# Peptides against a protein of PDB entry 6MBK: the designs that were tried, part 23

Target 1, 240 residues: chain A of PDB entry 6MBK
Amino acid sequence: GFEMVNFKEEGFGLRATRDIKAEELFLWVPRKLLMTVESAKNSVLGPLYSQDRILQAMGNIALAFHLLCERASPNSFWQPYIQTLPSEYDTPLYFEEDEVRYLQSTQAIHDVFSQYKNTARQYAYFYKVIQTHPHANKLPLKDSFTYEDYRWAVSSVMTRQNQIPTEDGSRVTLALIPLWDMCNHTNGLITTGYNLEDDRCECVALQDFRAGEQIYIFYGTRSNAEFVIHSGFFFDNNSH

## One batch from the design tools (peptide; aimed at target 1 N60 R121)

Design b2_p8_6_s1 (made by RFdiffusion4, then SolubleMPNN; from b2_p8_6, 4 letters changed)
Fold by OpenDDE base, seed 5:
Structure b2_p8_6_s1 (fold): chain B 240 residues (1-240), chain A 8 residues (1-8)
Amino acid sequence: as target 1 above (240 residues)
Amino acid sequence: SLSIPSID
């Protein structure tokens, strides 16, 4: 019922190939297609993950490394998804000197500097891990792990990570949701949830869309990286 | 596509 299209000014998005009605389930993504902390553990990263406390404690970093490993793997299942990701981001990690100077007059500068410092420290730590840890030898990034790689991966995860339930619904885990995250944003209500019975992310249409129209969704408050996919659709007027 | 900056 939809196709990926490169829209002018908006970049990649989804276009309806048929009429879609409001509240129609037009898009679903099974867990097996998601990039999750669990899929990271089950990948070539798994052995290192099992021995590194930071990877275990910080699911976002685990996803970042998972993304880097899959990007470096020509036969990765996620190659089509990864190729749709931006090469650069408007995140603080990409701010130019002039942008940073502008922010010096604001309280936000401290948060920006903190993020820079934290990311740099993480990179330095993992650079050493990749160089010295026995289980890092199998990683496709072993001989090519730059700060730019890490910055990209961290920014990709930061902008696209979602909270989803574990398979048993007992905990929350982190996921990148291919295809779904291609939808461009509009104001409205969150129309995405996780169906535990079918073990899939589900998206219902925010409004009627005609064949040939771009499909928009409301991301909610993703500025805090806390897109929680609950089992129910949120009908709350998040006036955010 | 999703690209909302978050400051952690």
Scores: peptide ipSAE 0.024, ipTM 0.694, DockQ to the pose 0.092
OpenDDE base, seeds 1, 2, 3, 4: peptide ipSAE 0.021, 0.021, 0.022, 0.012; ipTM 0.670, 0.659, 0.667, 0.634

Design b2_p8_6_s2 (made by RFdiffusion4, then SolubleMPNN; from b2_p8_6, 4 letters changed)
Fold by OpenDDE base, seed 5:
Structure b2_p8_6_s2 (fold): chain B 240 residues (1-240), chain A 8 residues (1-8)
Amino acid sequence: as target 1 above (240 residues)
Amino acid sequence: SLAIPSID
């Protein structure tokens, strides 16, 4: 057992309510609870998704719009999850002028500017789509779609998207994993995988945790949180 | 949960 707790320095995290042993399956999240490209297709966004090539081609953007639609929906199943998400991020899309100036001396500035430019272009494109496309009329964001909204959603997805198998296991899709992504990070090994038989994300404990202790997991390289579908819990020392 | 920025 665990509970959600707001830790002073780390924000929201999970705390053990009982002793948890290393390698114990303490957390699982069924597919039906995930925000996926498929759930986006099955939502109010579905009609627009079916008509927009960019949404179809870019699962991360589909998730961003799914997140925005659900945030704007008072009765959304994911409201409790969405309310736990940061309102702002330390991502390049939120860099202030001084931070950008500091980066001008680095090669990273080109990547930052590229991300800004791409995000702005995407916003401009979808702003027009939302204003003009017939299937956008039912979206709860129809009359309120700002760059700040889009920046937030893109940043939320960028920092929290995971690769999971499709239901049939034939392909990889993108998902946000509620509850699981509340765990704070520690150094270690990836202890999260997808169980296709039970159709759920599974997380085993990285170490022993006592009742009252915060539960940490290793995210790996979150930018590419590839749930390694095929290989079990990678115990490999990714010395990268 | 701390957001790890993806620079991708």
Scores: peptide ipSAE 0.024, ipTM 0.691, DockQ to the pose 0.082
OpenDDE base, seeds 1, 2, 3, 4: peptide ipSAE 0.022, 0.024, 0.020, 0.020; ipTM 0.666, 0.693, 0.652, 0.653

Design b2_p8_6_s3 (made by RFdiffusion4, then SolubleMPNN; from b2_p8_6, 5 letters changed)
Fold by OpenDDE base, seed 3:
Structure b2_p8_6_s3 (fold): chain B 240 residues (1-240), chain A 8 residues (1-8)
Amino acid sequence: as target 1 above (240 residues)
Amino acid sequence: SLSIPSIE
């Protein structure tokens, strides 16, 4: 097995409690434990989701709102997971003035400005939706929905979202994968896949790990344009 | 833990 440990230099990660061999299936996460667009639809957000075109079209935003709603819900199943998430991120949305000024000499500045502008526009849009839409009345965000909340949720999803198949395997959807996403990164090959037969995410060991060693995985490119594939992934058109 | 941004 493994255990969650706070490593001094790397923060939280997973440590082996026994010897793990390369290619051994050491970690799996059933769909029912994932935060997905589907779980968002089945949550308190569901009624609003069913009537808002942006939530329907942009799975990452749906996940962001799902994350915010669950964070604000003391009895949420995902509270233990949410509490492990960083309070801030090293993303463009958190860049300070000096960092932005430094980037002004680079082409990256356009991406930073675009992301900030888009996020700000989304916040303004959804602030109005939350204040005016009938199905938003029961959301925990009704009385308190700040840009900081939205920035955090968007950044959480941006850094942790994964493409997985829908239950029927016909489409690709987005998911946050608790426990699995606690693994720290190393160079190597992607060793995570989705097993549709068992309806779970599966991770096999990249290398041998001894008892007491930190377990590392390779995150891959972390691009929405690329799919993490290790046996059992089925992907068609990405609707999110 | 995961902290690398995805490309949107």
Scores: peptide ipSAE 0.030, ipTM 0.725, DockQ to the pose 0.085
OpenDDE base, seeds 1, 2, 4, 5: peptide ipSAE 0.027, 0.027, 0.028, 0.027; ipTM 0.708, 0.709, 0.716, 0.712

Design b2_p8_6_s4 (made by RFdiffusion4, then SolubleMPNN; from b2_p8_6, 5 letters changed)
Fold by OpenDDE base, seed 2:
Structure b2_p8_6_s4 (fold): chain B 240 residues (1-240), chain A 8 residues (1-8)
Amino acid sequence: as target 1 above (240 residues)
Amino acid sequence: SLAIPSIE
């Protein structure tokens, strides 16, 4: 029992519509609702993916292009999700000149410059690919692919990507998890895992939440959750 | 939701 709410300070989040107890499974998202590398391969991007080594090697970039293609598609299944995403991010790619100048006195400046350079190189590469590759002709972004588009997509994936198992559980892959990633962040333990038997992402409550309270989760140390690596999902009293 | 910034 939860609902999407636009909170004044945090933006969009989830609010409990009933009392939720700690460790209660309150949210689950089936694989078919996720934006994954597999769904990217099965989309209009599939033919290009099959021919481009970078898309194949870098699942985060594949997700970024998947996100851009779906955003450019008015009838995309994921439009409701995409419309909830921020238009800008507090990532290095969005730093203003003054912020960069401030960081010049810190060690972080090297990481910022590296990210700028890498992202710019990726954009230049894929701009050429989109302009020249035969399988790019059907992409909805063919005539509209700007650096701002790429920056947004890369930042969206960077901040929201999650590691989940493949359907057979033999490998890990990357996914964006709609609805789940609308929860705002708090300190704690990862209470999200993947249930292979039911083929769904599952989230249990970090604490008790009363009806009307905002539901918070812990995303993890980097990006969002790494479900296979983080064993902190299982509590002693967890009835999963 | 405001996602946690990451440096890659």
Scores: peptide ipSAE 0.027, ipTM 0.707, DockQ to the pose 0.084
OpenDDE base, seeds 1, 3, 4, 5: peptide ipSAE 0.024, 0.024, 0.026, 0.026; ipTM 0.691, 0.691, 0.699, 0.706

Design b2_p8_7 (made by RFdiffusion4)
Pose (drawn by RFdiffusion4):
Structure b2_p8_7 (pose): chain A 240 residues (1-240), chain P 8 residues (1-8)
Amino acid sequence: as target 1 above (240 residues)
Amino acid sequence: SAEWNFTS
């Protein structure tokens, strides 16, 4: 019912190949396909996850390393997903100095500075950990772990991650949801939820989509400062 | 945590 298309404004997204009515359940993704903090713990990253306090406390950082480890694993279950991810992003981590300079004197620039400093600190910290700690000597990253790798991983997580209930429903965790996460954003209401009975992520149409029209979802009630810093885009006419 | 976090 849909195809991948490279749109000028939003980059790649989903386009309807048939008419899709509003409130139609048109997209579902089972849990098995998701990359989660739990799958990160049970992966080759597990030995380091058990020893490193930072990875235990910061599921978003855990997902970034999970993404990098699987990217460096030729036989990863998630290779189809990793190979279709973008190679670059428009998060401020990618901005030129003069591009950030336009933000001087604004409310938003402080968070740009924090993002930069946090990412650089994390990279330097984990570079040292991977190169020296025994619990990381079997990681794929020991051979090569560049700043570009880390910038890409944290940008992939921050622009795509989601909260979902745990398999039991009693807790929440962070996850990457393949296929569905290729939907771009428009104004509207959240129409994506997690179905604990079928154990899958389900998305109903936000609005009518005719064949040939791009399929959009509503990401959330975020400001443009949040969209730029964490999602890497500015949304014109953001009602929130 | 804010000094380690990169996103909201």

Design b2_p8_7_s1 (made by RFdiffusion4, then SolubleMPNN; from b2_p8_7, 5 letters changed)
Fold by OpenDDE base, seed 1:
Structure b2_p8_7_s1 (fold): chain B 240 residues (1-240), chain A 8 residues (1-8)
Amino acid sequence: as target 1 above (240 residues)
Amino acid sequence: MSSWSFGS
């Protein structure tokens, strides 16, 4: 009922190929298609993950490295998804000098500097890890791990990570949700949730869409999508 | 504009 389209000014989005009714389940993404902390653990990153406390403690960083590893892997299952990701983001890590200068007069500057500082420190740490840790030798990013790479991955995760339940539903984990995150944002009600019974992310239409119209959804906060309480849906407030 | 269909 939909197709991926590169819209002018908005980038990639979803367009209805038929009429979609409000509340219609038009999009679902099974867990197996998600980039998760679990999939990171099960990837080439797994051995390093098992030995690095930061990767274990910070799921967002695990996802960032997972994303980088998969990007560097020509045969990655997620290549089609990764190719849809922006090359740059509207995050503090990408602020131009003029933007930063403008923010210097605001309280936001502290957050910007904090992100820069933290990201730089993380990069320095992991650069050393990648260079020295035995389990890093097989990583496809071994010979190409730049700050720009890391900045991109961190920003990708920062803007696209979602909380989803673990497979057993006992806790929450982080995930990038391919296809779903291609929907552009509008104001309204959250219409996305995770169906544990079917082990998939589900999205119902916010409103009626006619064939040919772009499909918009409401994420909640941009950095981490919120899910609705519905029958079979897992609901958790996203932490940013 | 590029388009990829994922079904109806």
Scores: peptide ipSAE 0.020, ipTM 0.604, DockQ to the pose 0.020
OpenDDE base, seeds 2, 3, 4, 5: peptide ipSAE 0.017, 0.008, 0.017, 0.009; ipTM 0.569, 0.489, 0.562, 0.478

Design b2_p8_7_s2 (made by RFdiffusion4, then SolubleMPNN; from b2_p8_7, 5 letters changed)
Fold by OpenDDE base, seed 5:
Structure b2_p8_7_s2 (fold): chain B 240 residues (1-240), chain A 8 residues (1-8)
Amino acid sequence: as target 1 above (240 residues)
Amino acid sequence: MSEWSFGL
């Protein structure tokens, strides 16, 4: 029903290979294909995760390290996904000196500085952990863990993390959703939810798309994280 | 921009 295409101005996106109708379930991603905190626990990172309180407490950092470990693993299942990720971001961690200077007159500067400081502190902490912790010896990133690597991973997770239910539906966890997050965004309604019965992320078409058209979805007004839990499939009549 | 909670 769709194919990956590199659109000149928008980068990678999805193009319809057939006509897709509004509200049609055109894309689903099973849990087994997601990069989750759980998949991080079950990866080469698992032993370190089990002993590091920060990784356990901060699922977003766990995802960042999971992403770095998989990127450094040639045989990773997620290599095709990771290769589609930007090498750089327009997030505050990548702001140039002139951009930061421009923000000095605004309240946003405090958030930017906070993000820089916190990210740097996290990097320093985990650099020490990777150098000294016995379970870090098996990590493919042990000899190549730079601030640039960490900044990239943090920015990747920050821009792409989503909240999904745990397998039992009792809690919320964090996930990167391959293939789905390749859709470029448009204004509209959230048309993505998580189907617990089939244990998959599901996306329905926002509108009719013809064969050859780019498929757009709406990620929401906030960080991508909240779309899956609260919204379900908002059809026109969901006034909530 | 996505909010990043940093708890160190």
Scores: peptide ipSAE 0.045, ipTM 0.742, DockQ to the pose 0.195
OpenDDE base, seeds 1, 2, 3, 4: peptide ipSAE 0.027, 0.039, 0.043, 0.035; ipTM 0.680, 0.748, 0.764, 0.727

Design b2_p8_7_s3 (made by RFdiffusion4, then SolubleMPNN; from b2_p8_7, 5 letters changed)
Fold by OpenDDE base, seed 1:
Structure b2_p8_7_s3 (fold): chain B 240 residues (1-240), chain A 8 residues (1-8)
Amino acid sequence: as target 1 above (240 residues)
Amino acid sequence: MADWSFGL
């Protein structure tokens, strides 16, 4: 169906290995392959998670630490996915001085400064936790937790987190979706949803693609977190 | 944009 390719202009993306028709279910990612708050709780981070109120209250931070722990683990199942993530982002945490100066005359500057301040506070808090908490001793990042690491993880989650249903469909939780988030963006209709019956994220083709063509999807105008929810949760096979 | 407030 598809393969991962590093395209010259767009970076990593998916290329069709056969003809794909519009509305064809070409990509699905089972829950077990997602990086979720639940997988964080079930990882080496679990003992610390169970005792830290911030990790419990903020699923995005839990995902950030999960991502860092898995990145620091050579045998992590998610290493192939993590290696496809950008090393830097265009988020406010990476803005240069001139970019920040340009924003000083705008309302956006308050949000930028808030993000800087909050991220710095979180880093300082968790640096202390990692150094002193008994359950942090076994974390693979114990001796390698820098601000740059945290900035990267926060930015990764900020740009790639998605809201998906819990297993019982009663609530929403946060997830990073490997393979799916490698598709580059085009304009069109939302073609991604979550199938609760099969417990997987599903993506149908926006248009016909020929073998050898790059596959594009529409992420919408909203944050990625809202994308899957607004695309709908599919409870039966009649969703497409 | 995700809320990264230190809300505790």
Scores: peptide ipSAE 0.043, ipTM 0.756, DockQ to the pose 0.252
OpenDDE base, seeds 2, 3, 4, 5: peptide ipSAE 0.040, 0.032, 0.039, 0.056; ipTM 0.749, 0.718, 0.745, 0.785; seeds 3, 5 fail the geometry check

Design b2_p8_7_s4 (made by RFdiffusion4, then SolubleMPNN; from b2_p8_7, 5 letters changed)
Fold by OpenDDE base, seed 1:
Structure b2_p8_7_s4 (fold): chain B 240 residues (1-240), chain A 8 residues (1-8)
Amino acid sequence: as target 1 above (240 residues)
Amino acid sequence: MADWSFGP
C-alpha cells in the first residue's frame, strides 16, 4: 500500500501506492524489526551493556550505541534502515556557530550548552570504556569511535526514539521504529500505537490518501520519546 | 526534552 520515496526538500518519505482510507491500518512494524534496548542487550553490545551501569540506566544511550554498532556491521539486519537516516540533524549538537550565537541571547542557550556538555562527557566516558573494557573488544566500533559518530547516534536517538511497551507489557522501553519513522510529519492526531497482542507497532491513516500521495503522520513530541496511542490501541500508557 | 544528563 506504500513505497519509500525520496521527496524533494522533505527527504525520504512514504507514498501511497493505492488509495488509503482514513483510519485504515496501512503500516505495522513487528517488534523483531525494531531497534530496542532489548535488541541492544541481545546484540554484540550485550556483554558490555551487562557490565556498564550507564548503558543500563540510560536506554537512550544504549540505543545510541546499538545504532553505532549496527552501522559499523556490514551484515547488520538494520543496514537498510540505517542507510535512510540523515547524516546530520537539526539538533543543538549540530548547530552552527551563528545559530549558537543567535541563541546566546535566549534562554535556549542553556539547553544547548547542556546538551553539548553532556554529550561530550558521555563520549569521553565511553571512549575510555571502549578502549579499556574487555567486553568492548568485540564491538565493531572499537577502532573507530569519534565524537562525530557519537553525536550522530545521540541525535538519531534524540529525534527518533519512541516509548513502547516491553514484550510482557509490564514496563515501557525505548525503540527506534524502522519504516514508520520514514513518514514525514504533519499536524493532527496521533494515529500510531502498539498492539501487544500482535507485538507490533501499528499506524492508521490520519486521513484519506490517494494513490501517489505522500503519507503524513503526526509523531507527537519525538524528543520526549512520546508514543501516544490513538484510541483503540492496546498500549495506552502514555503519561500525557 | 528527554534527559540526556550524564550518569545514571
Scores: peptide ipSAE 0.126, ipTM 0.814, DockQ to the pose 0.269
OpenDDE base, seeds 2, 3, 4, 5: peptide ipSAE 0.040, 0.057, 0.070, 0.045; ipTM 0.759, 0.792, 0.788, 0.750; seed 5 fails the geometry check

Design b2_p8_8 (made by RFdiffusion4)
Pose (drawn by RFdiffusion4):
Order: C-alpha cells, then sequence, then structure tokens
Structure b2_p8_8 (pose): chain A 240 residues (1-240), chain P 8 residues (1-8)
C-alpha cells in the first residue's frame, strides 16, 4: 500500500499506492523488529552495558551504541534497517559555525551549545572506555570508533527514537521502530499507538491519503526549537 | 562535571 520516495522537502518518506482512508490501520510493526534498550543489553554490547554506569542510566546513549555495534556486525538481524538509515542529518551537530552564529542572542542557542558539548564529552569518554576497558575489547568498535560514527548514531537516535511500553506493560523503554519511522511529519494528532495484545506498533491514517500522496504522521506537539535541535528540521506553520 | 544526554 505504500512505496519509498525521495521527496525534495522532507527527504525519503512513504507514498500511498492506493487510497487510504482516515482512521484506517495501514501500518503495523511487531516488537521483534524494534531496536530497544533490552535488545541492546542482550547484544554484543551487553558486557559493556553491565559495567558502564552511563549506559545503564541513559537508554538513548545505549541505543546509539546498539546502532553502532550492529552497523559494524555483518550478520546483524537489523542490517536491513541500518542499511536504509540516512548517512547524514540536519541536527545542529552538523551545522557550520556560521550557521550556528545566526542563533546568537536567541533562547534556542543555549541548547545547541549543550548538545555539542554533551556529544563531544560522550565521544571522548567512550573512546577511552572502548580502547582501555576489558569489557569492551570484544566490541566491534574497538577496531574503529570515530567522532563521525558517534555523531551519526546520536543523530539517528534523537531524530527517530520513541517511548514504548515494555513487553509486560508495566514500564516504558526507548525504541527505534523500522519502516514506520520513515513517515515524515505534518500537523495533526497522534495516531500511532502500541498494541500490547498483538505486541506491535500500530498506525492509523491521520487523514485521507489518495494514491500518489505522501503519507504523513504527527510527530508530537513539539516546538520548532525542539524540531530543529532534536529532529533536524524546521516546520513551517507549526501550530504548537 | 557529570555526563548528560545530548538530548531528552
Amino acid sequence: as target 1 above (240 residues)
Amino acid sequence: SPLESSFP
């Protein structure tokens, strides 16, 4: 019912190949396909996750390393997903100095500075950990772990991650949801939820989509400062 | 100083 298309404005997204009515359940993704903090713990990253206090406290950083470890694993279950991810992003981590300079004197620039400093400090910290700690000597990253790798990983996570209930429903965790996460954003209401009975992520159409029209979802009631800093885009006519 | 997430 849909195909991948490279749109000028939003980059790659989903386009309808048939008419899709509003409120139609048109997209579902089972839990098995998701990359989660739990799958990160049970992966080759597990030995380091158990020893490193930072990875235990910050699931979003755990997901970034999970993404890097699987990217460096030729036989990873998630290779189809990793190979279709973007190679670059428009998060401020990628901005030139003069591009950030336009933000001087604004409310938003402080968070740009924090993002930069936090990412650089994390990279340097984990570079040292991976090169020296025994619990990381079997990681794929020991051979090569560049700043570009880390920038890409945290950018992949911050622009795509989601909260989902745990398999039991009593807790929440962070996850990457393949296929569905290729939907771009428009104004509207959240129409994506997690179905605990079928154990899958389900998305109903936000609005009618005719064949040939791009399929959009509503990401959330975020400001443009949040969209730029954490999602890497500015949304014209953001009603929120 | 402690490490912080690059984003929420």

Design b2_p8_8_s1 (made by RFdiffusion4, then SolubleMPNN; from b2_p8_8, 4 letters changed)
Fold by OpenDDE base, seed 2:
Structure b2_p8_8_s1 (fold): chain B 240 residues (1-240), chain A 8 residues (1-8)
Amino acid sequence: as target 1 above (240 residues)
Amino acid sequence: EPLQPPFP
């Protein structure tokens, strides 16, 4: 019902190959296709994860390292997804000098500096961990871990992370949702939820789409990873 | 703008 297309201005997105009606379940992504904290634990990163308190405490950093490890692995299942990710982001970590200077007149400058400092500290910490920890020896990034790599991975996770339920539905975890996150954003209602019975992320159409039209979804603000809930869809106008 | 959790 849809295809991946590289649009000139919007970058990668989804285009309808047939007419899709409002509220139609047009897209679902099984758990096995998601990049999650659990898949990170089950990967080459698992042994290090089990020994590092920061990876255990900060699921977003675990996802960032999972993303870096998979990117560095030519045979990774997620290579097709990773290749669709932007090479740079409109996050504070990518702000140019002129943009930072402009922000000096605003209160936002303090948040930008905080993010720079936090990210730099994390990089310095994990650089040492990767160089010295026994369980880091098998990581494909062992000899290739730059600040630019870390900045990219952190920004990728920051802009794409979602909360999903654990398999038993007792807790929430973090996930990147391939294919779904290729839909470009529009204002509207949250039309994505997690179906625990079928163990999949589900997306229903926000509106009617005709064959050949780009499919847009509202996936909330990426500052709040709380988007996909086990209680179903939010049919409220959460436009920001 | 997306915020990253502070370094622990």
Scores: peptide ipSAE 0.028, ipTM 0.700, DockQ to the pose 0.198
OpenDDE base, seeds 1, 3, 4, 5: peptide ipSAE 0.025, 0.028, 0.023, 0.027; ipTM 0.692, 0.682, 0.662, 0.687

Design b2_p8_8_s2 (made by RFdiffusion4, then SolubleMPNN; from b2_p8_8, 4 letters changed)
Fold by OpenDDE base, seed 3:
Structure b2_p8_8_s2 (fold): chain B 240 residues (1-240), chain A 8 residues (1-8)
Amino acid sequence: as target 1 above (240 residues)
Amino acid sequence: EPLKPAFP
């Protein structure tokens, strides 16, 4: 098996408790444990989701609000997962003034400004929705919904969201994958997939890992530009 | 922080 460990340099990660062979299925996460757009629809956010076209069209925003609602719920099933998430991120939304000034000399600046503008606009929109919409009245965000909250949630989703199939396999949806997303990065190949028959995320070992070694996965090739300009916003036009 | 991998 494996265990969660706080490593000195890399933060939280997974450590092997036994020898694991390359290509061995060592980790799986059933759909019911995932934070998905569907679980958002089935939560306290559901009534509002059903009446807001932006939540319906942008699954990443739905996940962000799902994350905020669950964080504000002491008895949330996902509290153990949420508590492992960083409080701050290295995303453009957290850049200091000097970092933004540095980027002004690069082509990435326009995408950074766009992300800032879009995030601010979304916050303003949803602040108004939360204050005025009848189905928002019971949300834990009613009296406390700050830009910092929204920035954190959006950044959490941006850095951790994954595409998975719907239950019937006909479409793709977005999910946060607890436990699995604790794996840190190494060079290699993508070794994670979704098993529709068993309705679970499955990860096979990239290489041999000995007992006591950290288990790494490959996040894929990411350029510095791709990292900086990643919007984290997916618009699928799948509104009801 | 780096982005987590998407499913293929």
Scores: peptide ipSAE 0.038, ipTM 0.754, DockQ to the pose 0.052
OpenDDE base, seeds 1, 2, 4, 5: peptide ipSAE 0.031, 0.030, 0.030, 0.028; ipTM 0.709, 0.717, 0.691, 0.689

Design b2_p8_8_s3 (made by RFdiffusion4, then SolubleMPNN; from b2_p8_8, 5 letters changed)
Fold by OpenDDE base, seed 5:
Structure b2_p8_8_s3 (fold): chain B 240 residues (1-240), chain A 8 residues (1-8)
Amino acid sequence: as target 1 above (240 residues)
Amino acid sequence: EPLRPPGP
């Protein structure tokens, strides 16, 4: 019912191939297609994950390394998804000197510097881990792990991570949701949730879309991370 | 593409 299209001004998005009605379940993504902390554990990163406390404690970093490992793997199942991700971001980690100078007069400067400093420290730590840890030898990152790689992966996760339930629903975990996160956003209501019975992320149409129209979703006022678990399908104007 | 909200 939809196809991925590169729109001139909006970049990649989804276009309807048929008429889609409001509230129609037009898009679902099974857990097996998600990039999750669990899929990271089950990947080539698994042995290192099992031995590194930071990877275990920080699911976002685990996802970042998962992205990097899969990007470096020609046969990765997620190659088609990874190739759709931006090569650069307008996040603070990419700010130029002039942009930083502009922010010096604002309260945001402290947060920008903190994020940059923390990311740099993480990179330095993991650079050493990749160079010295026995379980890092099999990683495709062994011979090439730059700050630019790490910055990209961290930014990708930062902008796209979602909270989803674990398979048993007892906990929350982090996930990137391929295909779904290709939807560009518009104002509206959250129309994405996780179906535990079918073990899939589900998205219903915000409005009627005709064949040939771009499909938009509402990202909400919160980070993507909070949508899938807490809110369910809120049809009410959660104008927070 | 518009930036998605930063996650935690």
Scores: peptide ipSAE 0.033, ipTM 0.723, DockQ to the pose 0.095
OpenDDE base, seeds 1, 2, 3, 4: peptide ipSAE 0.032, 0.032, 0.027, 0.031; ipTM 0.726, 0.725, 0.692, 0.716; seed 2 fails the geometry check

Design b2_p8_8_s4 (made by RFdiffusion4, then SolubleMPNN; from b2_p8_8, 4 letters changed)
Fold by OpenDDE base, seed 5:
Structure b2_p8_8_s4 (fold): chain B 240 residues (1-240), chain A 8 residues (1-8)
Amino acid sequence: as target 1 above (240 residues)
Amino acid sequence: EPLQPAFP
């Protein structure tokens, strides 16, 4: 019912190939297609993950390394997804000197500096780990792990990570949701949830979309981490 | 288009 299209101003998005009605379940992504902390544990990163306390404690960093390992793996299942990701981001980690100077008069500067400092410290730590840890020898990034790589991965995860339930529903884990996160934003209501019974992320149409129209979703006012678990499906006639 | 960030 949809196809991936590169739109001139918005980059990659989804276009309807048929008429889609409001509230129609047009998109679902099974757990097996998600990049999760669990898939990271089951990947080439698994041995290192099992031995590094920071990877275990910080699922977002685990996802970042998972993303880097899969990007460096030519046969990765997620290559088509990874190739759709931006090469650069508008996050504080990519701010130019002038942008930082502009923020010096605001409280935001402290958050920017904190994020930069934390990211740099994490990189320095993991650079050492990758160079010295026995389980890092199998990682495809061992000889090519730069700050730019890490910055990209962290930013990718930061902008796209979502909270989803574990398979048994007992706790929450982190995931990148391929295909779904290609939808560009419009004003409206949250129309994405996780169906634990079918073990899949589900998205219903915010409005009617005609064949040939771009499909938009509402990202909400909160971080992506909250979208799947906290919102459920809200159906209201939004004027779009 | 990037989604709304969740800081690490």
Scores: peptide ipSAE 0.028, ipTM 0.701, DockQ to the pose 0.104
OpenDDE base, seeds 1, 2, 3, 4: peptide ipSAE 0.023, 0.027, 0.027, 0.027; ipTM 0.658, 0.692, 0.706, 0.695

